# Peptides against a protein of PDB entry 6DSZ, part 349

Target 1, 361 residues: chain A of PDB entry 6DSZ
Amino acid sequence: NYVVTAQKPTAVNGCVTGHFTSAEDLNLLIAKNTRLEIYVVTAEGLRPVKEVGMYGKIAVMELFRPKGESKDLLFILTAKYNACILEYKQSGESIDIITRAHGNVQDRIGRPSETGIIGIIDPECRMIGLRLYDGLFKVIPLDRDNKELKAFNIRLEELHVIDVKFLYGCQAPTICFVYQDPQGRHVKTYEVSLREKEFNKGPWKQENVEAEASMVIAVPEPFGGAIIIGQESITYHNGDKYLAIAPPIIKQSTIVCHNRVDPNGSRYLLGDMEGRLFMLLLEKEEQMDGTVTLKDLRVELLGETSIAECLTYLDNGVVFVGSRLGDSQLVKLNVDSNEQGSYVVAMETFTNLGPIVDMCV

## One batch from the design tools (peptide; made by RFdiffusion4, then SolubleMPNN)

Design b2_p30_2_s2 (from b2_p30_2, 13 letters changed)
Fold by OpenDDE base, seed 3:
Structure b2_p30_2_s2 (fold): chain B 361 residues (1-361), chain A 30 residues (1-30)
Amino acid sequence: as target 1 above (361 residues)
Amino acid sequence: MERLKEALAEMEAAGDPSLFSELLAKVEAA
């Protein structure tokens, strides 16, 4: 009797931090193919709470807190286009992951986008946006009482979307996206009308960005706007202010992931293809009228980690480095650098045994 | 560099000191 101990997947393809188990608990959620791992952050480190098997590879995993919820809900989209909203419930020692809503968002017609599935949530929790197919933006309205995730498509004139996010501080849900056309890469914004099921003109656009512009970061208030990350440059735009930096250090390797450290968007972690970890700093300028504007952008090298597929700041300078290609790590950011100039210390390493094909039994 | 150190110090100061406290103590003692 060969008990084939089905090896659990170890390669990380997504991670998020939030308050999923309770309002008070800090959680790390890790996606490993079809598996969701839920941890609570404790004095001792990461405590495993629950593992959840999903009906397909997790393609999108986002925490969000609708108005009036005490804790975060989890949106998951699988590579098979199964969408769900999950809630953690604990009743004494009994732990349940409840599906609040679900739906299949697959279209019969459409070309799957080459850059893969993108899923985003409006910061005000009005809708979920999905870029699944070229020339389509799928919208899932977030209605509290609806157990069925209903979606509709809006046509995008821009066929080659590279990345997309919802902006903060917008009266209507507003997307910002990088797209490619025959003339190069550009940034555009659209307002999303739930009522009319169409795009309206967004607040701003930026034509002819860097040719390798690959990521959009939506910046919270008071700054608002977005950061566009390229191979050679990092740019900020909010409709009124534009700022660009081209730090030579980022040219050495492509930035592939990012994570916001502060709720106000003052600091971000950036990871590149060489496993270098950076801090992106947004410098504030307080105007005489009390308005806060972006003064400058700065990139600082923190150190080296495993090649991050995803990054998430936890607390106290502790970062989870989710790796697909190497070992995942829990790292500490120190205030003072070591003799090598690194601010990064690995505290824990999680061995990656490589791509385990979850044979769905 | 000073701005990075300041940022890192602010991140530690803003955190819940109970989180990772024992783990950090072990790493510092090793």
Scores: peptide ipSAE 0.697, ipTM 0.962, DockQ to the pose 0.852
Fold by OpenDDE base, seed 4:
Structure b2_p30_2_s2 (fold): chain B 361 residues (1-361), chain A 30 residues (1-30)
Amino acid sequence: as target 1 above (361 residues)
Amino acid sequence: MERLKEALAEMEAAGDPSLFSELLAKVEAA
């Protein structure tokens, strides 16, 4: 009897931080193929609390806090299109991960998008958006009392969506997306009508962005709008203001992941395909009327890490670097650089034993 | 560079001092 002790997956394919276990706890959630690992941030570092097996590879993992919830809920979508909303419950020493809602969101007809599954949550928790198939945007309305995740599709005229996010500060749920057509890559916005199950014209668009524009970052208030990351440029647009930078340093390697450092969107971490870690800085300008506008964008090299599949800022300059190809790391960002000009110090390294090939038996 | 240092200092100042406090102390002492 070869008990093939199925080695636990070690390759990280997603990470998120928030308040999942309680309102007060800072959590790190890590997706490792079919496994969800839940940690609490403590004085000593990451304390493991719970591990959860999922019915399929985790493709989307997002924390969100609906109005009236004391703590974050977790949305998970698997590569098999199983969706669930999870809640952490603790009663004394008993820890339960409960399914608040579930559903299968697979369509019988559709071409799976080559850029993979994208899942996003409206900042006001009105809906979940899914780009699963070309030419379709799937909407899951968020209703507190609904244990069954019901979805509907809205047709996208834009067949080749590269990335999509919900914008902040919009009266109606509004998506911003990069798409490609024969003329190049463009950015467009749509309002999502839950009632009519259609798109309305969004507040702005930007035609002919950089040819390799690959990521959208939704920027919180007071700035609002979005950041578009390309190979050579980083641009900001909010409908009223446009700003672009082309720092030569980002041209060396493609930015592949990002994470917001602070709630107001003043700072972002960027990771590239070579394991370089950057800080994107949004400089504010306060107007005479008390409005805050974006003055400038800056990109600064922090240092080198493992090649990030995902990044999450925790607290106190500590960043989790989730790696699929290398070892994941807990790193400290120091205020002062070392002799090599690096602001990054590895505090902990989590050995990656390689991808578990799901042998479909 | 100065703005980065300011940003990093602001990030530390905004944090919960209890989080990672022992881990950071260990790393700084090594």
Scores: peptide ipSAE 0.698, ipTM 0.962, DockQ to the pose 0.840
Fold by OpenDDE base, seed 2:
Structure b2_p30_2_s2 (fold): chain B 361 residues (1-361), chain A 30 residues (1-30)
Amino acid sequence: as target 1 above (361 residues)
Amino acid sequence: MERLKEALAEMEAAGDPSLFSELLAKVEAA
């Protein structure tokens, strides 16, 4: 009797940080295929708290805090289009992961998008947006009293969306997206009307961005707007201000992931396909009226890590590098570089045993 | 480089000093 011990998945396909277990605890949540791992950040490092099996491969995992919640809730979408909102509850030693809401968001008709599933949450927690199919944007209104996640579709004229985010500081929920047409890649914004279930014209657009523009980062206030990351350039736009940089160092390898370091959006981590870790810096200028504007963008090489599928800044210069292709790492960013010019020191390595071959027995 | 060092120093200064404190001490002692 060969007890085939089912090997646990080790390849990371998503990670997020926030206050999920309590208002005070800093958590790291890691998606490994169908498995969710929940850690608490401690003096000793990452302490495992709970593992949760999901009803399918995790495709989207986002923390969000609706008004009046003391801690973050977790949105999960699976590759089979099962959506849920999860809450952590602890009573003494009893730990429960409670489903606050659930639903299936699959459409009977639609072409699955080539760039895969995108899930985003409005910063004001008004809605969840999903790009699942070409030419459709799915909206899940966030209602506290609704245990059933109901969704509706809005038609997108732009059939080939590359990436999409909700913007910050908008009166109505506003998306910013990169799309491709026969003329190239472009950036556009739309306001999302929950009432009318339609798009309204957004505050700005930028036609003919870099041909390889691949990622949108929504920037919090006071800056607002978005960062667009390409192969050769990084650009900022907020409707009033445009700024672009083309640092030669980013041309060497494609940036594939990002993570915001601070709440005000002044710093971001960037990871490329070669395992290089960068800091993107937004330099502020304070105006005489107390307004803060973007002065400059800078990209600095921090060092080398495993090839990141996802990045999460934790605290105290500690970063989790979630890797699908290599070992995941807990790394320290040092203020001073080593003799090789690296600011990165690996503190802990999590062995990746490779893809779980689903042996259909 | 100077601005990167300033940014990294600000990130450490803004953190909860209890988080990773023992882990960092072990790494520095190795």
Scores: peptide ipSAE 0.695, ipTM 0.961, DockQ to the pose 0.849
Fold by OpenDDE base, seed 1:
Structure b2_p30_2_s2 (fold): chain B 361 residues (1-361), chain A 30 residues (1-30)
Amino acid sequence: as target 1 above (361 residues)
Amino acid sequence: MERLKEALAEMEAAGDPSLFSELLAKVEAA
């Protein structure tokens, strides 16, 4: 009896930070293929509290807090289109992960999108949006009493969505997405009507963005709007204000992931395909009427890390670098650079043993 | 550069000083 101790997955394919175990605990959640690892951030570093096996590769992992919840809930979608909403519950030393809701969101008809699964949550927790198939946007209404995740599709005229997010500060749930057509890449917005199960015209659009525009970042209030990241440019748009930068440093390698540092969206981490870590800074301008507008965008090189599949800011300048291709890292951002001009110091390294070769026995 | 330093300082100042405190102390001592 060869007990092949199935090697635990080590490649990270997603990470999120929030308050999942309690309202007070800061958690790091790491997706490693079919496995979810839950950590609590402590004075000593990351303390593991639970591991959870999923029925398939985790494709989407997002924390969200519906109104009246004391702590974050976890939305997971697997590559097999199994969706669930999970809650952490502790009773003394007994830890349980409760499935509040679940469902399979697979369609019988549809072309799976080449850019893979995108899952997003409305900031006001009204719905989950899923881009699973070309020309379809799937909506899961969030209802507290619903144990079954029911979804419906809205047809998208835009067949080739590159990335999509829900915007902040919108009366109705509003998506912002980059799409490609024969004329290039564009940004568009739609309001999502739950009642009518259709799209309404969104607040703004931007035609002919950078040809390699690949990511949308929804920016919280007070700025609102979105950041569009390309190969050569970073642009901001909120319907009223447009600002673009083209820092030469980002041309050297493609930005592949991002994470918001501040709740107000003043700072973002960016990771590229060479393992370079950047800070994106949103500079505010206070108007005479007390409104806050975006004054400028800045990109600053922090240093080098493992090639990030995902980034998440924890606290105190500590960042988790989730890597699929290399070792994951816990890094410190220092206020002062070292002699090499790096602001990054690796504190912990988590060995990546490579892909789990499913030995089909 | 100055704005980056300011941003990094603000990030530290906004944090819970208890988080990573012992880990950071070990890294600084190494």
Scores: peptide ipSAE 0.698, ipTM 0.962, DockQ to the pose 0.862

Design b2_p30_2_s3 (from b2_p30_2, 14 letters changed)
Fold by OpenDDE base, seed 2:
Structure b2_p30_2_s3 (fold): chain B 361 residues (1-361), chain A 30 residues (1-30)
Amino acid sequence: as target 1 above (361 residues)
Amino acid sequence: MELLKEALQKMQEAGNPELFSKLLAEVEAK
């Protein structure tokens, strides 16, 4: 009887930070296939608190805080289209992960999108949006009293959505998305009507963006709008202002992940396919009326890490680099560069043993 | 470069100084 101790999955496929265990705790949540790992950030580093087995590969993992919640809730969607909202509850030494709501959001009819599952949450927690199938946008209304996650579909005219986010500062839930048609890639916005279960015209659009535009970053107020990341360019648009940069350094490798550093969206981490870590900087311009506008965008190379599948800024210049292909890392961003011009120092490395081949014996 | 340095400084200054404090001290001592 070889008890093959099932090695725990080590490849990271998602990570998020927030206040999940309490309002005061800073947490790192790591998705490793079917496993959710919950850490508390401490003076000593990452303290493991709980591991949770999920019924399927985690495809979406997002923290959100509905109005009147003291701490964040966790939305999970699996690759099998099982959705749940989880709460952390501690009672003395007993730690429970409570399912507040659950549902299956699979459609019987639809082509699964080639770019995979996208899940997004409205910043005001009005709804969850899901791009699961081509030509459909699924909406899960967020209601506190509803234990069953019910969804409806809105038809998208745009069949090939590349990425989608909810915008900040919108009266109605508003999505911004990159899509591809025969003419190229474009950016469009739609307002989402929960009442009518339809799209209304959004505040802006941008036709003919870069052909390899792959990511949308929703920018918080005061800037608002979105950043569009391509292979050669990074663009900002908010309906009133457009700005584009084409830093040569990003052409060398595709940006594959991003993370917001600060609540106001003035700084982002970017990771590429070569394990280069960048800072995207939004330069502010204060107008005479006291409004803050975007003056410029800058990209600065911080250094090299493992190839990031996901990034999350924690605190004090510490970044978690979640890697699927290599070892995950906890890295420090230094104020001053080393002799090689790197601002990155690895503090901890988490060995990736690769894909667990379930050897059916 | 100056903007990056200022950004990195602000990131550290805005943080909770207790988080990673011991781990950072161990890394700086090596």
Scores: peptide ipSAE 0.642, ipTM 0.953, DockQ to the pose 0.816
Fold by OpenDDE base, seed 1:
Structure b2_p30_2_s3 (fold): chain B 361 residues (1-361), chain A 30 residues (1-30)
Amino acid sequence: as target 1 above (361 residues)
Amino acid sequence: MELLKEALQKMQEAGNPELFSKLLAEVEAK
């Protein structure tokens, strides 16, 4: 019996950083198709703790901390619409990944969205939002006592959602999304009523954004609002303030992923289709009343990496570059550039052996 | 450039100095 040890997937399709194993541990979680890898960040680098097989390709992977949890929980949605909330439990040397809640969120009717599955979590952990199908927004209320993830749909009039996030600092859960209609791309907000199971009018909208606006970043307080990333422009809007930049450097290649560096949303990493790594900087202005407003946006080229499918800042200027097309990397951001003007140094490279072509014999 | 340098410095200063400390030392020694 040749146990053909099926080569484990090496292509990364998602990564997140948080405190999953404990409140104190910094973890890197990596999704490789059906495999979840859990690492602890140490002085020596990434220490593997656990590998978990999932029943389907991981399509969404998000850490969240409900009120009164000491550590993060993990939400996973598979491409087969299996949703679960996972908890890490360690008892001595015994490590268990416990399913706190699970459910299938597949609808019998609906057109699967061409842009794929989007899963988002309200920053206040009131709900999970899912864009699975055109014209539908699925809501999973977060209830600690419910082991069964129950969902309901709210109809979206906007059929072609490009990206969606929950906003920060909203009394009600509020989504911000880029959508396309025959007139172009637009940004809109909706409040999500759990009680009425409907959308209410959100705080703001921006019609006729850049035609290639593809990404929404929800910005934490004190700034609030959202960043909209296009091919040629990066814009900020919070209902009261609008600011746009069009740095020529981003025109060269499409930004495809982002990661927040700071809890306050002052800095983001951006990765493009050429493997260029950027920092997006939010400059603050303190008003006389003590309010903090956005003064300016800046984009700075850090250097080159593997083409990122996902990025996550770890600590100490260390970034994990999750790559689907190339080798994943652990990179250091240096304060000073090298002779080539790069701030990026590769510390570790994780060989991507490509998709295992399951030769169905 | 100055803003980027300040940002990168703040990222380093805000971190847990133990994380990656040995790995970084190995990279700097090469």
Scores: peptide ipSAE 0.651, ipTM 0.954, DockQ to the pose 0.845
Fold by OpenDDE base, seed 3:
Structure b2_p30_2_s3 (fold): chain B 361 residues (1-361), chain A 30 residues (1-30)
Amino acid sequence: as target 1 above (361 residues)
Amino acid sequence: MELLKEALQKMQEAGNPELFSKLLAEVEAK
């Protein structure tokens, strides 16, 4: 009986940064199939704190901080539609991951979307939104006293949602999404009514975006609005202002992931299918009335990394590059480029041994 | 270029200088 010790999964399929273990600790959370790895960022690098086994492949992993919580909570949705909200609790040397709430959000009827599971959290923590099935948007109201995650569906007229986010700075929870119809790809917004369990008309729409528009980034205040990333273009829209850039450098490979660097949304990391790392820069203009508007968008090549499945800025110019296809990396962003024009230096590499083939022998 | 340099500088200046400090020192020493 060779107990082939099933090798732990090494391919990263998600990563998030926040304050999960405490209000003061900076954490990196990594999803590796059914495993959640929790790290604390230290002077020495990433210190492992806890590993958690999940009942299914992690499909969504998002940190959020409800009003009056001292630290972030973790929302997880599995590929089997098991949803939970997790809290880190330490009592002396005892470390527990507490399930605050859980539920199964699977529908009996629905076509699973080809673009997979999308899970998003309202920035004001009013609800979780889920795109699981074509033509449906699932809403989980966030209530502190509810241990059972209850969900309801709102019908989407737009059957082919490509990506969706909640917008910032909205009185009502507002989604922004890219969708495809026979006329092309478009961006639309909806307000989500918890009371009526319906969509109301959102603040803006943009018809006929780039044909390969694939990602929505919700931009925090003061800018607000959203960035739409395509194959050839990056666009910004907030209802009042529209900006588009088409930097030739992004045409060489498809941007596949993004991460916000700073809380105000002035900078983002972008990763493409060739492992190129970019900085997206939002140039601000301060108006005479003290309002901040977007002046311009810029994309700058930082360097090359492993092909990112996910990116997360940690601190001090350090980025975690979560890779599914290659080795994951900790990389440093330098102020000055090297002789090759790269601002990226690999600090640590985490070997990816590939998919665990459970060979039941 | 100047905007990128300024951005990268601000990222380092705004951070906790203790985070990754030893790891960075080890990488720079190689």
Scores: peptide ipSAE 0.648, ipTM 0.954, DockQ to the pose 0.854
Fold by OpenDDE base, seed 4:
Structure b2_p30_2_s3 (fold): chain B 361 residues (1-361), chain A 30 residues (1-30)
Amino acid sequence: as target 1 above (361 residues)
Amino acid sequence: MELLKEALQKMQEAGNPELFSKLLAEVEAK
C-alpha cells in the first residue's frame, strides 16, 4: 500500500487580506487548490493559524463584512459550485471555522464560461454575484438569518463577459463588466434589482474599449466608477469623467492581477505575466464644492517579483505575491529605489513544488 | 517619481508599526 502522501498543494490560486480571525487581527488567507491557509500578520511575519480542507478547488475567495459584523466573513465558491460563508471562531485555544451558510449554485442548463468562474460581492453586502455560465448572472442575496444560500439567475444579453465587478457608492447594487461582441469589447453597467430579479439600466456604458480590455477594478468613493485594464491602455470611467492612459511600459507584458492598496482606492498594485510589479496611482483633484475627482492616472514600475496569480497588500509596504507558476513571495516596497531602480525587496520566499497534476488514473 | 515616493511613504506611515517590525529589522540588517 503506497500511501502516496499527497503533497500539499503549493501553487497559489487566490489570496485575500482582511480581519477574519478578529476585528483587530490582520489576516492573510491563501487558496492553494482545495486548501485554505489562514495566517495572522505579526511582528515576526506570517503566523499560520489554521488550515482548512475544502471539498473542491477554490474558485472564488472573498472577504466581506456585513453590517453589524465585528469581523470579516469569508465567501468561498468551489469549482464544483459549492458555495459557503465561513466565520472564524476562537474559544481559548479551540479554533473553529463555522459554516454560516452554504449551498450549491450549479445550474443544470448552461455553458460554463470559457473565462472561468467569477465571483463578486456588493460593497454594501446586499448580494453576491456569480458569472458561472454564458448569458447568466447568478445572484445570491445576503441575509444574516439564512443558513441556505439561495440563488437566482438573471439573463445577460451580453454572452461573453470578460470580467465583472460591483461598483461602489450605488444606491442599488450595480455591476460593471467588460464584454465582447462581434464589434469588439465594451463596458456596460447594470443595476441589479433583488425585488424584481432583473437588470435595470446602469448609470453608464462605454462602447468600443480596447480590444484586449481584460479587467475591471471597482473604485471606492470618493472617486467611484471603474478602471478598465487593457494590454495597451488603462482607462477610468465613472459616468461623468473619462480618462485614459497608454503607458508604453505596460505593452511589454499583459497585466494579469491587481490589488487595492488603500481604502479610498487611490493606489493599486498591478502584476503582469513577466512578474513585473506596478503601482497604479489615482491623482485626486479637490473641487471648490469639496468633491474629489480624478485628475490623472499614473503607472509606476516598482520592480520584479514572481509571476503573480494574485497580489495582496498587507501593511507597512509589505505585499504578498501569490504565485501559481513560481514561488510565492513576501516583498517589501521601499520608499527609495535601489541602484537598479527597484523599490521591491523579497523578504520571504515560499517554494512552489508545482501544480499537483491530478493524474486521472 | 515624487508622487510614487509620497505614496510609498504614506503606506508606511498609515500602517500598524508593530506588523512586520521584527522581520523588517532582520531584512535591513542583512
Scores: peptide ipSAE 0.646, ipTM 0.953, DockQ to the pose 0.838

